# Designs tried in a protein design run: peptides against a protein of PDB entry 8BZL. Part 209

Target 1, 228 residues: chain A of PDB entry 8BZL
Amino acid sequence: SYDRAITVFSPDGHLFQVEYAQEAVKKGSTAVGVRGRDIVVLGVEKKSVAKLQDERTVRKICALDDNVCMAFAGLTADARIVINRARVECQSHRLTVEDPVTVEYITRYIASLKQRYTQSNGRRPFGISALIVGFDFDGTPRLYQTDPSGTYHAWKANAIGRGAKSVREFLEKNYTDEAIETDDLTIKLVIKALLEVVQSGGKNIELAVMRRDQSLKILNPEEIEKYV
Target 2, 242 residues: chain B of PDB entry 8BZL
Amino acid sequence: SRRYDSRTTIFSPEGRLYQVEYAMEAIGHAGTCLGILANDGVLLAAERRNIHKLLDEVFFSEKIYKLNEDMACSVAGITSDANVLTNELRLIAQRYLLQYQEPIPCEQLVTALCDIKQAYTQFGGKRPFGVSLLYIGWDKHYGFQLYQSDPSGNYGGWKATCIGNNSAAAVSMLKQDYKEGEMTLKSALALAIKVLNKTMDVSKLSAEKVEIATLTRENGKTVIRVLKQKEVEQLIKKHEEE

## One batch from the design tools (peptide; made by RFdiffusion4, then SolubleMPNN)

Design b1_p21_3_s3 (from b1_p21_3, 8 letters changed)
Fold by OpenDDE base, seed 2:
Structure b1_p21_3_s3 (fold): chain B 228 residues (1-228), chain C 242 residues (1-242), chain A 21 residues (1-21)
Amino acid sequence: as target 1 above (228 residues)
Amino acid sequence: as target 2 above (242 residues)
Amino acid sequence: PMELRPLSEEEREELERWLKE
C-alpha cells in the first residue's frame, strides 16, 4: 500500500522505506570522490543536457561553504533541501563559533538530518547519498559519505550511484600512495575511475577539485581531456 | 494484523508492541557485542563487520564509542540510529558535567537515554530505535559497571551479557563460564574470545573482525583503551592453544 | 537513590516479556 508512507519495521526487522531510498540512489548518476595528499576531487557522470536547458542548473557538485563541497546521487529535489540546510548550518556555525565547520561536523549534521527523516511520521527518507569533501581548518583534506539511513563514514575514496560498484572495485585496486602522489595524479585517478562506467570523453564528466586554501574549482571539458 | 505492523507503535489486541519486537529482530541480525565485568575492570568485545579497504582508518572504533572519560558503549542494530543515540549520550554527559562540575553517574546516563528510547515507543509519529547498547563505566558510587539497554527503554546491570546475533547462545555460555567474584580482566578477555569464537558465524576468528575495549582504573583515573590488533591476535592465539 | 545490581534470571525473563508486550 503506497498510502502507508511511514517508515516502520517489518516483521523481519527491515526498514523498507530506507531500503527503497537506497534503491533510488542506485538509479542516480554515478559520483566519485577521492582524497589526495593535499587535494580533494569530486567527479560525476554528466547526463546529456536537454536542448535549451541552462547547464548551470544541472550541476551535481556544489559548495556548502568555502572549505566544503558535496556531490550526490539520487533525487535532485531531495538533494536541494539537504544542501540548503547544510549551507545554513555552515553559516550559523561561523557566526556562533567564529570558525568554519569541520568536514566531519557538517557531515554529522547532514547524517543526523537524514536519520530524523527515517524516524518521523509523515516523512519519508531522503532519496540521496552524498560525498562530502573539504579541508579542516588545520589544512587536512577529508572525504565523507552519507546514505539515506543517516549513516556516515570517512573514506580515502568512494563512489555512489548506479555505477558505484564498478568504480569502487577500480579504486580498491588502483588507490595507492603512488597514485595520489601529486594533484595531477589524483585527478587522473578520479577520471579513470569514472571512465569505468561512463563513455569516454571529457564531455560526459563533471569534475571539481579543491586544494588547500583554495575555493572549489570546476574543470572545463578541455581541462578534463588533458588527463584522459 | 496488518494495521498494527504498518502504523505507529500501538498495542495489538493481544497487548503486544509489534514495532518494538520488530526493532529487536533487527538487532538480532547485527554483529555480536559482549560485555564482561571483572574485579579490576570491565570490557566490551564486538564483531567488526565493516571492513573496507577504502575506509579512512581514522576512527576510534566501528562498534565501540567513548562517551566521556569514565564511560564507553557498544551498539548492536541500525548504525544511523546508534549514531544519534551515542551523540545524545555524549551531550547528556557533557551537560551534566557543566551543571554539576562532576561526571555523571553511570546509571543516570543510562537512565536518561532509556527515557528517550521509551518515549519513541509511546508517542505518536515515532518508531522505536533499532538499537541495543552495552555500557561500561566507572563511578565513585558503584565502581566498575556494565549495563544493557534495548529499544523499549528497559535497562539492567549485568556481570556479563551479550546483544546482537546469537546473543542467547552467548549468554548461555557466559552463564556457564563466568565465575562470580573470581573474574579478572585477563580471564574476562579470554572468556570474551571464547564466546565470540563460538557465536560469530566465521570459520576462524581473526583480529581484524574483533574490537575489544577495556576500562580500568590507574592512579585514580579511568583509562579506556581499545586493544591493538596485535593484542587481539595474541588473545586469539592463546585461545587456540587451549 | 539508585541501586546497582545485576538482573536476576527472573527479572530478565520479565524484561523479555515486557519487550514483547
Scores: peptide ipSAE 0.005, ipTM 0.520, DockQ to the pose 0.029; fails the geometry check
Fold by OpenDDE base, seed 3:
Order: structure tokens, then C-alpha cells, then sequence
Structure b1_p21_3_s3 (fold): chain B 228 residues (1-228), chain C 242 residues (1-242), chain A 21 residues (1-21)
């Protein structure tokens, strides 16, 4: 059974393990990314944190470097491995090239890592998709998405996870130059997009904002509610 | 050609890792382990199932392991797997200490092991560890901490949690009785006994069947103490009298 | 026989090398 083997081609040319990994992503919490003019915003659906769970340990938005952050959908443990590798690469790049990575560079690195895990014997694909956002050294905001296959593309806006279809449909309708004219409008767009799939208001949304020449800021629930 | 053993944890068509889920199911049949975070300490309480009268050495703790001076863990699942993982935890902690000349932060130790667990879910020729762990510790960054990890390599911090047999019921009870911000170690111990008494499939809770460890700070030092049988008996007695 | 042990340092290094490639 090709579908029960390591990542191999089926007779009809499918990589079933990659496709199945994509199904794992679809079961993940929804994440959304939007590129504004001078801002990048990541939003993630907060699953109802168990009352006794420490929220600090359930972060779905992570900094890769000062200029790059990532949200993911899918297997959290898999994501941690990718994040750690990406962080190491970011630091290595700073040491060797004496400049921070471009968002495209680190995305390509992550994508290559994922691709290798689809081709290497004895390894399964990563069960994650990632939204990678940040600023290049020239101040250009960037948004990239990568999938379990290792494919990556640049986006103006995108979503991943269980609610991705609905969120994407919303973004396709509402992402306009006017909608991202200001930082606040961009943030509002992300929140509205997530609210398409999140039943409870701003309390169930994690939002991270990176502005030009500024560090990643995670908004608190009160700040999010101001946009609701 | 290193023939990677065909026994690799792979995705199902639905995107599930069944081997990980099956490992978690196996843990559900293991003895109950509880962790409770208090303002002045953190504790582990574990069900002791293997009481063999013919054991030559009374193992100080069957399910609770000291990892370093600032951390301990409790294990639910396959004993052999537990031994491997606890040894690895000790090694990781020791290597960190040697490298940085300071104790490893609690979460970092947990994460390091979780990365190993994750690897065993991703690499060919490996199976998931059939073990969940509760970690208690203290560090200068976050103070007293309680973590839980599972075979997938996922982990989380908790104020109170349970793994093993009847864990869902235990967690429910903990949610009901845990008072955030007001939990003392004394109250936590009482809560642990209360929950174990209800969740263990024994008619009467006995000190012989319960292991309890506390982690506290005294004079700027972490103290990890396994309660003596007499102390556990007193806790049980107190519970029965209320 | 499946080895019930953590990944060896060699295995980790190999993994890291593979990841950097």
C-alpha cells in the first residue's frame, strides 16, 4: 500500500504522505496573515485553553528573528522543530553574512527543509503549514506561505488551518488597497477575517503585529477588543 | 542502503498519526500521576502499582524521578521507555550545566526531551515513546513550574494536571477545586489526596500505593523531597476525617 | 530490533547536517 509507505509516489503520481500531511494541517487551528503597506499582521485562532493551562506555553506565533515571525497550522511538535532550525539559520546568517535574513530567504530555507523530509528515506513530512511574515532590510513587508510539500509562495494575504477556506474567501472579497491603507485598518481586516471562523469575539484570537523598524508586538485581549 | 524499518510512524489518510494516538491510549491505562502548582511549591503525586514484597531494594520512588537539583518528573506509561527518557533528561540537564555553568531552565529541559519524542514520531525505524511525563521545577525565570508532555512531543505548562488512568476525571476535579492564586502547598497536598482517592480504582487509599514529592525553595535553594510513608498516611487520614 | 533509546549524538548530527544541506 503506497499510502502506508514512506513518502513514495503512487502509481498515479501522488505523494500520499504529503497529501495526508496537508490533511493534518487542515485540522489545525486557523492562522491568517496579511501584508499591509508598512505592517504585517498574523492572527491565530485560540483554542479554548484549558482553565488550568498556562497560556504562555501555547504560543502559535513565534519570532524567528527580530525581523521575521511565523504562525503555523498543524502539528505543534513538528512546528517546534522547524522553528528551532529556522532560528538557528537566522542567527547563522547574521554571523556569516552580517545581515539579517530576508523573509524570502528564511522561507526558502524552511521550504527546503520540508521538501527534504518528503524525499528522505525513513522520514515523514512535517505536518505543518506556515505563514512567515516580516520585513526585509529595505523595509519591504513580506508574507510567505509554505506547505508540507515544501512549496512556498508570496502572498498579500492568506490563511491556513481548519477555517482557511472561509478566511481566504473573506480576504479575497475584502482585501483592497483601501482596506490596508492604515496599520489600524490592516489589523482590523485580520480580526474580521478570523471572526469568520471564531465564534467568540476577541478573546479567542491571538494577534501579532510587526511594523516597519519595530519589534514583534503581541496584542493583548483588550487591545484586540478595540478593533472588534 | 540503510533499509529503514517499514515500521515508521506515518500519517493516515485523515492526517492522523495513529502510532502516537495508540501510545497515548496505552498511557491511559498506566497509573495515575498528578501535578499541582502552588504559590510556595509544586508537587507530584503518583499511583504506585508494583508493590512486590520480594523486591530486594525498596526503590525510593517507582514513578517519581529527580532530574537535577531543581527539577523532578513523574512518568505514566511503559517503564522501559520511561527509564530511557528520564536518563536522557538527566544527561541533557548535566550537559547544560557543564556548558553554561548554570542549571538548565525548566521549560528548556522539557522542550529538549519533547524534541526527542517528536523525532521518534517522524523518523523511520522508530516508534513513539509510550510515555507521558509531568515535570515539576523551579528556575529564576518563572519560579515554580509544572509541565506535561506526551508521546507526540507536545508539552504545556499547567497549574494542575493529571496523566494516566482516569486522568480526565482527575482534571475535572482539579478544575473544580483548584483556587487560583490561593493555592498553598498544604492545600495542594490535600487536593492531591482528594483527587487520587476518587480516581484510583482502589477501595481505600493507602500510603503504600501513593508516592508524593514536593519541590520547595528554602534559603534560596531548591528542595525536592519525597514524602515518607508516615507523612502520606497522615494526609490520607486527614482526608478521611473531613 | 527497534532500539529503545534516544537518538544518538551521531544521529542528531546527521540530522542537523541533512537539515543544513
Amino acid sequence: as target 1 above (228 residues)
Amino acid sequence: as target 2 above (242 residues)
Amino acid sequence: PMELRPLSEEEREELERWLKE
Scores: peptide ipSAE 0.007, ipTM 0.600, DockQ to the pose 0.027; fails the geometry check
Fold by OpenDDE base, seed 4:
Structure b1_p21_3_s3 (fold): chain B 228 residues (1-228), chain C 242 residues (1-242), chain A 21 residues (1-21)
Amino acid sequence: as target 1 above (228 residues)
Amino acid sequence: as target 2 above (242 residues)
Amino acid sequence: PMELRPLSEEEREELERWLKE
């Protein structure tokens, strides 16, 4: 059966392994990204962490470079592979080109990596989608999404994971120029969007903010609560 | 075209990696391993199942492996797989030391192996390793540490955790009895015995069936010590008196 | 250091349920 094979086309044109990888993503914790005027914001649903688990090791938002960060939904181990390779590429780019990567560049790199794993015999697709945000050298904020297929697009706002549909619907209704007029409003928009699917407040949200010419900042729960 | 292998781990329609789940199931039937982080050290306690009277040499440690001077691990799952992975851990640690002239940070060693595990879930011709590991260690970055990894290549840091048979029950007990911020190595050892006694479903825990290793710092050096049988017996006795 | 989310308790419980089915 095609659904039990390597990534091949079914008679009706489906790549089942890719589609199934997308199902894995849908089971993942919700992540949301919003591009503001001079800010990019990532928010992730913080699932219940087991008691006695070290919080340091429980993160879903990571930096790829000083100017790029990523949130993901899906298989954590798969994500680590992608993240590591992306980080290496970012550093390599700095060394060879003497400039940091553009957000689009690194997204394309990740997308190409994913695509290869959908077409290479003896490999399964990565079970992750990613929201990649950051600033280009010219100071332009960017938000990209990539999925297990290797497809990627630029977004003003988007969401991935189990609550993505609801979050996207919220964003479609509420993402306006007025809603992102300030950094604080942009942050608030992300929080409100996540609250559509996350139960009870800032304690269950991980939030990262990158402002123009600033490093990635992970907000603490107290800071998040100020926006709730 | 690239080679095809039917042993490739693939997604189910529901987005599940059954081969990984099956590997985890296999681990669930393996001997119990516990890890507990204390303020002054970290320990591993493992069930020893292979006790044969006719064995010429009782391997001093069946389930606990020293990785380097600063780290040790315990394994639950397929022994052959465990041997491969523990050897790889040692090699990784050695290569790092040679390259950087300093011990590998604990988490870096864990992640390096986890990347290998993950690869065996994604590349053709490979099956997932049927092994979960507990890692204990010390480094200058985070001090005493305890990590757990599974066949998927996922890992996490813990104050206390358990893998193998009856791990869920063990974890529950650890959650109840672990005193955050107040855990001494002594109390951790006592807790380990308590949990193992329940997890192994024995009326009386036998020292011959338990392996315990502690990792401490003495005079600025890491000391990894496997407890002697007599020491374990004393711990068991103390538990019975309570 | 690399910061990735480990399996949550809920996810582990779900896995355990799947294994029992």
Scores: peptide ipSAE 0.005, ipTM 0.574, DockQ to the pose 0.070

Design b1_p21_3_s3 (from b1_p21_3, 8 letters changed)
Fold by OpenDDE base, seed 1:
Structure b1_p21_3_s3 (fold): chain B 228 residues (1-228), chain C 242 residues (1-242), chain A 21 residues (1-21)
Amino acid sequence: as target 1 above (228 residues)
Amino acid sequence: as target 2 above (242 residues)
Amino acid sequence: PMELRPLSEEEREELERWLKE
């Protein structure tokens, strides 16, 4: 059976292991990204943290570098591997090229890594999609999305995970130049988008913002509630 | 041409890694291990299933392993797999110490092993480790810590948690009785006995069937101690009197 | 430090239920 083998083509041209990895992503918590004029925003569905769980270890948004951050949907352990590799590359780039990576560059790196795992003998695909946001050196905000296949594209706004369809539909309707005219409006857009699939308001949302020439900032629940 | 390896962990049509789930099933049949974080220490308590009168007393701990001067772990699952992983933990910790001339931070040790576990779920010719671990430790960054890891390479920090047989029930009990910010090591020990008494399928909890280790700080040093049988007996007795 | 979510309680319970079926 082709679907019980390593990542190989089916007779009709399907890579079943990649498709199945995409199904793993769909089971993940929802993440949303929006590119504003001078801000990039990531929001993630915060599942009810189990009692006695350390909040420190319950995050789905992480920095790859000072100018780039990532949210993911899918297998957490797989994500950790990708994040670590990306962080190493970001640092290596700074040392060798003497400039931070562009968002596109690091996305391409991650995408290439994922792609290799779809083609290498004896390896399965990564079970993650990622939203990668940040600023290029010239101050341009960027948002990229990548999936288990290694495909990546630039977006104005996008979503991944179990609620991605509903969130994307919302964004398609509501993402306008007016909706992202200010940083606050951009943040509000992300929150509203997540609220399409997240119940109980802002307490179930993790939100991170990166402004031009600023580091990643994770908003506290009180700050999030101001936009609800 | 790509060669198929039947041992390669692959996704199901539904996006599940069945080999990882099956490994977790194996862990569910293992003896119960729990960890509790307190303000003044952290502990592991584990069910001892292999009680043989002829066992050499030198082998005092069946399921609790000292990793370095600042960390210990307990294991639930396949013994052989556990031995490999605990050895790897010790090696990683030692290498770090040699390289940086300071002990490895607790979370870094956990993540290092978790990356290995993850690799065994992604690379061909390998199966997942049939082992979950609880880690207790102290470092200068976060103080006393408790972590749990599973066959997928996933991990998390906890105030209290449980792995192995009847772990869900144990976790439920811990949630009910654990008081955040007010937990002393003494209270944690009492809670551990309480939970084990209810989760172990025994008519009466006995000290011979329970291993307990505590990690504390004394005079600026970490002290890892496995409780003596008499101490465990006293804890059980105290619980029965309540 | 890596800030990744652990397996949620709900996910764990679902997995346990599935394995017992």
Scores: peptide ipSAE 0.000, ipTM 0.578, DockQ to the pose 0.072; fails the geometry check

Design b1_p21_3_s4 (from b1_p21_3, 9 letters changed)
Fold by OpenDDE base, seed 4:
Structure b1_p21_3_s4 (fold): chain B 228 residues (1-228), chain C 242 residues (1-242), chain A 21 residues (1-21)
Amino acid sequence: as target 1 above (228 residues)
Amino acid sequence: as target 2 above (242 residues)
Amino acid sequence: PMEHEPLSEEERKELEEWLAK
């Protein structure tokens, strides 16, 4: 069957393995990204970490470089591969070009990687979508999304995963210049957006903030509750 | 490895390359792209399907890509495949420029990509690209040119053509209305709007749903211009008045 | 000649039958 094999076209012109990978993303925990004026914010729905699991090992938000971080929805194992390759590329770029990657560059790299896995025998698509945020060298905040197909776009705000539709609807209504006028308002927007799909308030939200010329900061639950 | 080779693009008992045909079927569901060659320029007109409020870039062109100073293309099909191919086109064009210190001839660029597309239909472990392209360009050899390529790696030069949704109907309309030797860029733009209005499954054509690029020559230089929304609105309005 | 027409329903059935073998 073409749908269970390598990524091939169906008679109707569908790449079923890509579509199925997109379904895997839809089953993933919700992730949200918002670009503010001088801030980028990623928020992720915390899965109930089993009491015995080290919370540090289940990070849905990962740094790719000092100026770039990524959240993902879908298969965690697939995400690890993508993250590792992206990190290697970021380091390689710094060594060869002597500058950090742009957010677009690393997004394009990840997108190209994903696309390649949709076109080669013996490979399946990555079952992940990613929100990639960061700052370019000129201090411009960026937000990109990639999907299993290898498509990527720049966004002001977006969401991926199981609650993405509801979160996007919220963002479409509430993302305004006024809503992102300050860093705090931007953070609040992300939290409010996630609360559309996350029960039990700030305890079930992982939030990461990157400000211009600052490293990625993961907010603790107490810090998150201050915005709710 | 060999077990996967059996699922590569192979000939059917009837001699058909089904994976290529399926790729073309996928393209048939993509947004409509038109190309029209005029005496004084070439144009691409494409349907814009994705209008999201949260997109960061108001893409002046979602489906139209500048390849170099003398060429642009439009794409119908899988976006990720399109991105790979358009990037490759740019790389080929740039490598040629560096090697020969002159722009790559239009047909040569098209052929180079078509060879790649063809290879993805023949070599094991690859699927065809689910993308058709329209190319517009100018070079010193043939002047203004319009090309179309498909997933098989086949290509051809055209005076007017269409890819994507309702392409057959569009081509039929183009055949009826295209006046050989008398086509100005202005008339080509009007024709593009006329065809898009009929081929797009929309009750009313709006400038938000259409992107148009023109390629002209001014003072011995190629100018690639994406029409502003207001210009497209004016073209639509003019069409509605006729 | 570039085929601009989608596969006919008959052609699609033939393809499906071929893929099922």
Scores: peptide ipSAE 0.022, ipTM 0.523, DockQ to the pose 0.035; fails the geometry check
Fold by OpenDDE base, seed 5:
Structure b1_p21_3_s4 (fold): chain B 228 residues (1-228), chain C 242 residues (1-242), chain A 21 residues (1-21)
Amino acid sequence: as target 1 above (228 residues)
Amino acid sequence: as target 2 above (242 residues)
Amino acid sequence: PMEHEPLSEEERKELEEWLAK
């Protein structure tokens, strides 16, 4: 097996393949996540679906479990692998521990998976960052972000992908306790944040909402337009 | 930039997977394959490049493969890679049938193969498959379906699409002529001939150079049929008369 | 969209074995 060390340290201590994977993420569609009081919201930039393409096959927000969902930026095929692994772990955890995973637990699992792909010979890093949101069993809303390196942190709000810088700057200015006081305000905050980088209002946004003790809800375009 | 081209699928400084892009470029030089979804069926139309008179199998489909009773695919790219992938599709479908006692859903079969394709872009010592596929199928969940997959492991559902040579031009033509909600299989066949006539690098379209398969439902069963040469000739003739 | 049922550990193992071929 040509176990070529794909990810190696540079003389300066850099993992170039990880950095280059991060560049792949920066080319990805923008995703934003916001943690409210009793709600978590994910929004993604919806690239114009080709006229003859089925929109149902172009989803950037997916459920990992009943209490956890994920948005990503970067390579879609890489994301699918991570999502599948995470879903298996969520199910396994339910069977072995008899409780759903915490958002931190599944984030750590994903992060560890990514990290292993940065150290294993014959593997390249995953070209994805992810926003993972959901509720712990105690009803606490959580938001985590992971990158190609396998680093993860908890956030109140964050963004990934092409427009992440602009969206983060917006969130830093506008994320207040007042701005997330209600579910509707939290949703509005996400939409406003995405509109900083998305030119066509409402039609080019995919939005998912998870409320406490409720399943993931994908908003339709008409529902999104009500917040614009 | 060239130093990253020779190594198994690694990221460039710009975050690109050049080996995947090069595989996709190679597919652009392959024979044209079309897929069109209709209300009452779905079809594949493919360019036949290898017309060997000495081939004993009169009904040999060069580019269209039956996967199971409910699905077929067409391939553009490296034939050897295509054979490996089509065999794997058949095995996946068969294993699912044996395990669950029901046919594998169309999208699930496509995804399973796409995960394999993706793996060949991520694991060292492997190269991407130089193959894009069009999948046609029927299942109880979504009815008639058309999918496209590429060497990266990405896939999507389509109403109409094209892979291989002049695919961009073909897709443009399909966008212009495809009428949502009004597409019959008959109209789809006519559209396929129209597009192939314009996109194939031949002066005159002949039935010998075109393979067409249709997937329909009859009496609650899926019927996959490769059109006979005479039927294709009739379609071409009708197009020439319009 | 049919949520892709996550590959079972068995399916993953089969995939890894297939890739090792």
Scores: peptide ipSAE 0.007, ipTM 0.590, DockQ to the pose 0.025
Fold by OpenDDE base, seed 2:
Formats: C-alpha cells, sequence, structure tokens
Structure b1_p21_3_s4 (fold): chain B 228 residues (1-228), chain C 242 residues (1-242), chain A 21 residues (1-21)
C-alpha cells in the first residue's frame, strides 16, 4: 500500500495523487472562460447557496490584480491559498519591476507553485484547476488554464469542473470570429455555453467581464437575463 | 500486486532506486523526441500530441524550448516537471551570462541541471523529476552538440538519440542509418522523418503532429529555427516519394 | 487500486543499462 499522503510514481509511471486531485476538480462547479477581441469573460455555475449563506463569501471569481482575474474549480480552501499567494506576487512585481504582471507571468507563477506541491513528500497537490484571464500592458486580452499538475496553456476558450466536457464541446462548435465580434456576443457565448450544463437559467450563473483598461465587473442576475 | 516502496529516494535491498525507475516509465509513455547531430547543424524532432482547436495559436512549441541564443531543448515526460526544469535552464544560462559576460558552455548548462535532478533522487522529501531532455547547442569549445539527460541526473553526448515512446526502436534505427562524418542537416531531417514515421503509432505522419527545430550557424551567429508546417509537409512528402 | 504490473526483466535490464550510462 502506498501512502496516500505522498505524491510518488507508480510502477507504470503515474502520479496518482495528481490524478486524484484532477478527480477533485471534476467534482467542482463548472467554470468557463472566453477571450473576445477586447474583452475577457468568466462564467461559473452557482451552487444553490443555502438560504443562510452570505452570497459574498461564495465568490468563485476573484481579482488577482487590477488587470488579472481568476475562476477555479475544485477545493475552495486550496483556491484561497493560491489566490492569496498570487495576489502577493502581483503586488511584489509592481514594486520590484514597476509594471503590472502579464497574464502569462502570473499563470506561470501559479503553475510553478502547483508543481512544487506535486514534488514534495510533505505536501499533497492542490485540488484545483484555474482559468486566469486579463489584459497585458499592451492591451492584449489573455486566457490561461492551469491544472493540479502545474501545467498551463493559453486558450481562446476553455472550461473546467464537472460540466467541462459538454461546455468544451459546445465552445468547439460555436467559437468563431463572428461569435466574438462584439463584447455582447462574447458574453452571450459564455452564457450559452454554461446553459449546456446549468438547468435553471441565468439565476444559477455567476458572470464576470473585464474590458481593456477597466476593472473586473461582476454582472447581476438581471444583467445576465438580458443576454438569455 | 508488488508493493512499491512509498519511500522516495531510498535504495531497495537489491540496490535499485524504484522511484527513478518509475519516473523513467512515465517518460516511456510520453511522445517521441529525436535529436540528430549533423556537420552543419543540429536538430530536434518531437511528436505533438496535444492538438486542440481552442488552444491559442501562440506558436508555442509543445515540446521544444529555446534556452538561450545558442541552445534549445526538447522534453519527454511530465509536462509540469518539464516546465520547471526548462525555466531553471533559462535562469542558469542568464545568471552565467551576467556573471561572466559570455554565454554558458553547452555541457556546463546540462551538468548544472543534472545536479539538480540528481539532488531530487538523493534528498528525502522529494520525488524525481519525471522528465528526460534532449539538448542541442553550439559553443566555441565543441561546436554543435547534442546531449541527453534522464531523471537520475545522468547525461551523455550523442550523435543521434531518442527519448519517449518507442525510444529503443528509434535508437536502433538511428544506429543503422546514421552515417558518421557524412551527416548533413538535410540528411538528418530526412532521417528524423523516417524514424518518426516508424516509431509513432500513426497510420500516416502529418505535419500537424510533428515539431522540428534546427540549430545552425550563420555569419558567426547561432540561429534556432522552428520549421513551418509547410516545410515539415515537404519533408514528409519527400519521404513518401522515396 | 490499479494493479501495476511489474516491469518485465527485459524492461528492467534496459532501464539498468540506461542508468549505468
Amino acid sequence: as target 1 above (228 residues)
Amino acid sequence: as target 2 above (242 residues)
Amino acid sequence: PMEHEPLSEEERKELEEWLAK
């Protein structure tokens, strides 16, 4: 019996703790990211918030810096650690380099952090995948995805969590230059993609948009319903 | 079911480092990567497995990384481990350049990383990196060079070699077809396509599934170039016509 | 538990040769 607390190679070359962390992500609420021409959009499936839960505490979309935001799927507690470290790095970068981070830079930082937790015997992998979106200093919109292994790639559109397969299949069919021609069309694309896995319409979707030189904006349910 | 020892970096009673062996198994399942040394250059050829329509068309080589102006590498194994190691290679090369005001010699860069790999096999609380690398480079000491390193921290210089899936078969083919002293970059490219066609479990080799980079010297400068898809298609077509 | 088949003797020898290089 191998110790489940240790990330080691199996005889066939698998890192089971990383694979199991990926299974934890698959159990998470679905998140979607889409890069438009001058906009990045994140959408997340809302879990039925228990009547007594403060909605403010269940934010699945958060800002890392003024120009970067992140959505995640998987273990919320693990996500908090990653978010906090990423925020510190963004601030440190501004102080030391006198420029904000690029979206790629902060993604690489997060990816490296995740990888380190797969290397140490005293640590388990993070049970999260993340979609990281934002704008570089030149105004270019970016979308990256990370997984528990510490891999990362740039995407035009992607999804993570329990409904990711269905959402990705939708995006593969419907992501076209025409579908992202305007900010509104890009937002509609994200909503339509999430509706593939969310049954109760706009009330169960959290949506955030970031435009060039603008801060992260979370849409209210009424604004989302206008796109449905 | 043989209980593999959960203890990393410990010798078995038989003197084996099982975690290193298992890391090498992870590499065996990775896409094939070839390196070939020629008289007038060096090349890397790698299998591309992750073709997704939603990937941002950033000409990001999945497996080939530029390290500095005079060196590149290709990776087989765990992608996240590869990213960490390739970043370290870049940092080592940059620090050397800043300190000595000259590019790091190729072998010295390889050995620096190999020391890191070895440490992860010896010190407790760490697992080996599940990555093998091929390095191509040029320096004033040895000219064009090809190196291979594995999870143990071992490395060697090669005229031609292969890592990843079906590497043993590829190496056998390279041994048969590699002509010492007569290898041009053109002939090396043809050989790479020939070997990949046989080692990749695909019915037909396509340019979309192959990444090729060449390292040459032009006017006293090193040039690292990733071949365009059209160029790879032409190489495949030539191979099909022979 | 995914039953991991042990490496064959041939695979082991190849690995040992690799490590001994």
Scores: peptide ipSAE 0.005, ipTM 0.484, DockQ to the pose 0.026

Design b1_p21_3_s4 (from b1_p21_3, 9 letters changed)
Fold by OpenDDE base, seed 3:
Structure b1_p21_3_s4 (fold): chain B 228 residues (1-228), chain C 242 residues (1-242), chain A 21 residues (1-21)
Amino acid sequence: as target 1 above (228 residues)
Amino acid sequence: as target 2 above (242 residues)
Amino acid sequence: PMEHEPLSEEERKELEEWLAK
């Protein structure tokens, strides 16, 4: 019997709590990230906001710093903890190093945090995967993914959550240099990818765009519909 | 060391946190709490279940707690857990006030508690809090606000919502009758009575079984008021006449 | 809406079996 309270190896070498946390991620709303030439785009499936819910409080895309954004799939409360710690680290880095974090640096920080929660006694893994996008100081766009295990990799495009398989299959087929030749085409690619799993068009998509030397822009529904 | 590990909330094979789900189920059996946001205020309405004649009349509210001058909350779930969380809310608010010399923004207070709730779902030797909360407040950033939080540490802002017994039915009624942009505090109070009358498992709604608090702004100050029993009686009477 | 729906009887049974392991 695996220890239910601690992430331990099974006889077969599995970390069941990590695998189960990955199942929690698969139940999450779909998120997609695409790296363009001079743009990074995050898209998230909007669950039909219940009537009378304030949409402001239901955000799955957040800024970690001026140059870094994150989308997640899985447990929202777990994500908030990770986001808060990442934001603190971004600010700390600015104070100590006098430069913003690289996207890789903050990804590694988040990954290390997640990994510690897979190994620490009396802690469960975070039930989240994250897509982390942004620009390094040299203007290079970056996309990283992290999972509950604390692994991270750089991607051209990726998806997480319940529709991730279908979205990834779409991206594998349609992500070409021509498809990301312009900012608008890159945005269209993300929208098309999400439409594989999202019903009723652009109204159910949250889209965030970060261009080189520009702040994060969350597109409104009308702006999204222009790309559909 | 091993005793702390056995009580940790863990993932099921399907990626579910069953201890959190069970806590939420327990809350479904608690007394009903409603929150309604209006243009000129926000209110909480809560079911009183413990009507003991021997309770000293000094208890103004069983389920509604003032957190600071700008915020109040109502609770559904385990009373002991609620007491711990409401005390923590007060401490957080006070600490913020001392540090920044201004009241804590409503969402920040909600988030701070939600982080604590989340921690009790993730750290060893802890169980989830068996409590959902509704928060009402005012701040200079967003004005009047209504929030809901659950044992998972999730929260959301609402125009109207319900927790506790028959919450789904209450929410359905609120969705039908809530008029966005046209809701006055007076209309919100009437709506609260209407919903409680239909969702509470009582033959007749009485003022003894209902607590109502309103949060308004008067002369640039937040006013949190628990309605007197007579005022609640008048609201009930008015509803019965309609 | 709450992120967690109440457990169905089937889910509860599966959980009990899981907890018994």
Scores: peptide ipSAE 0.006, ipTM 0.596, DockQ to the pose 0.446; fails the geometry check

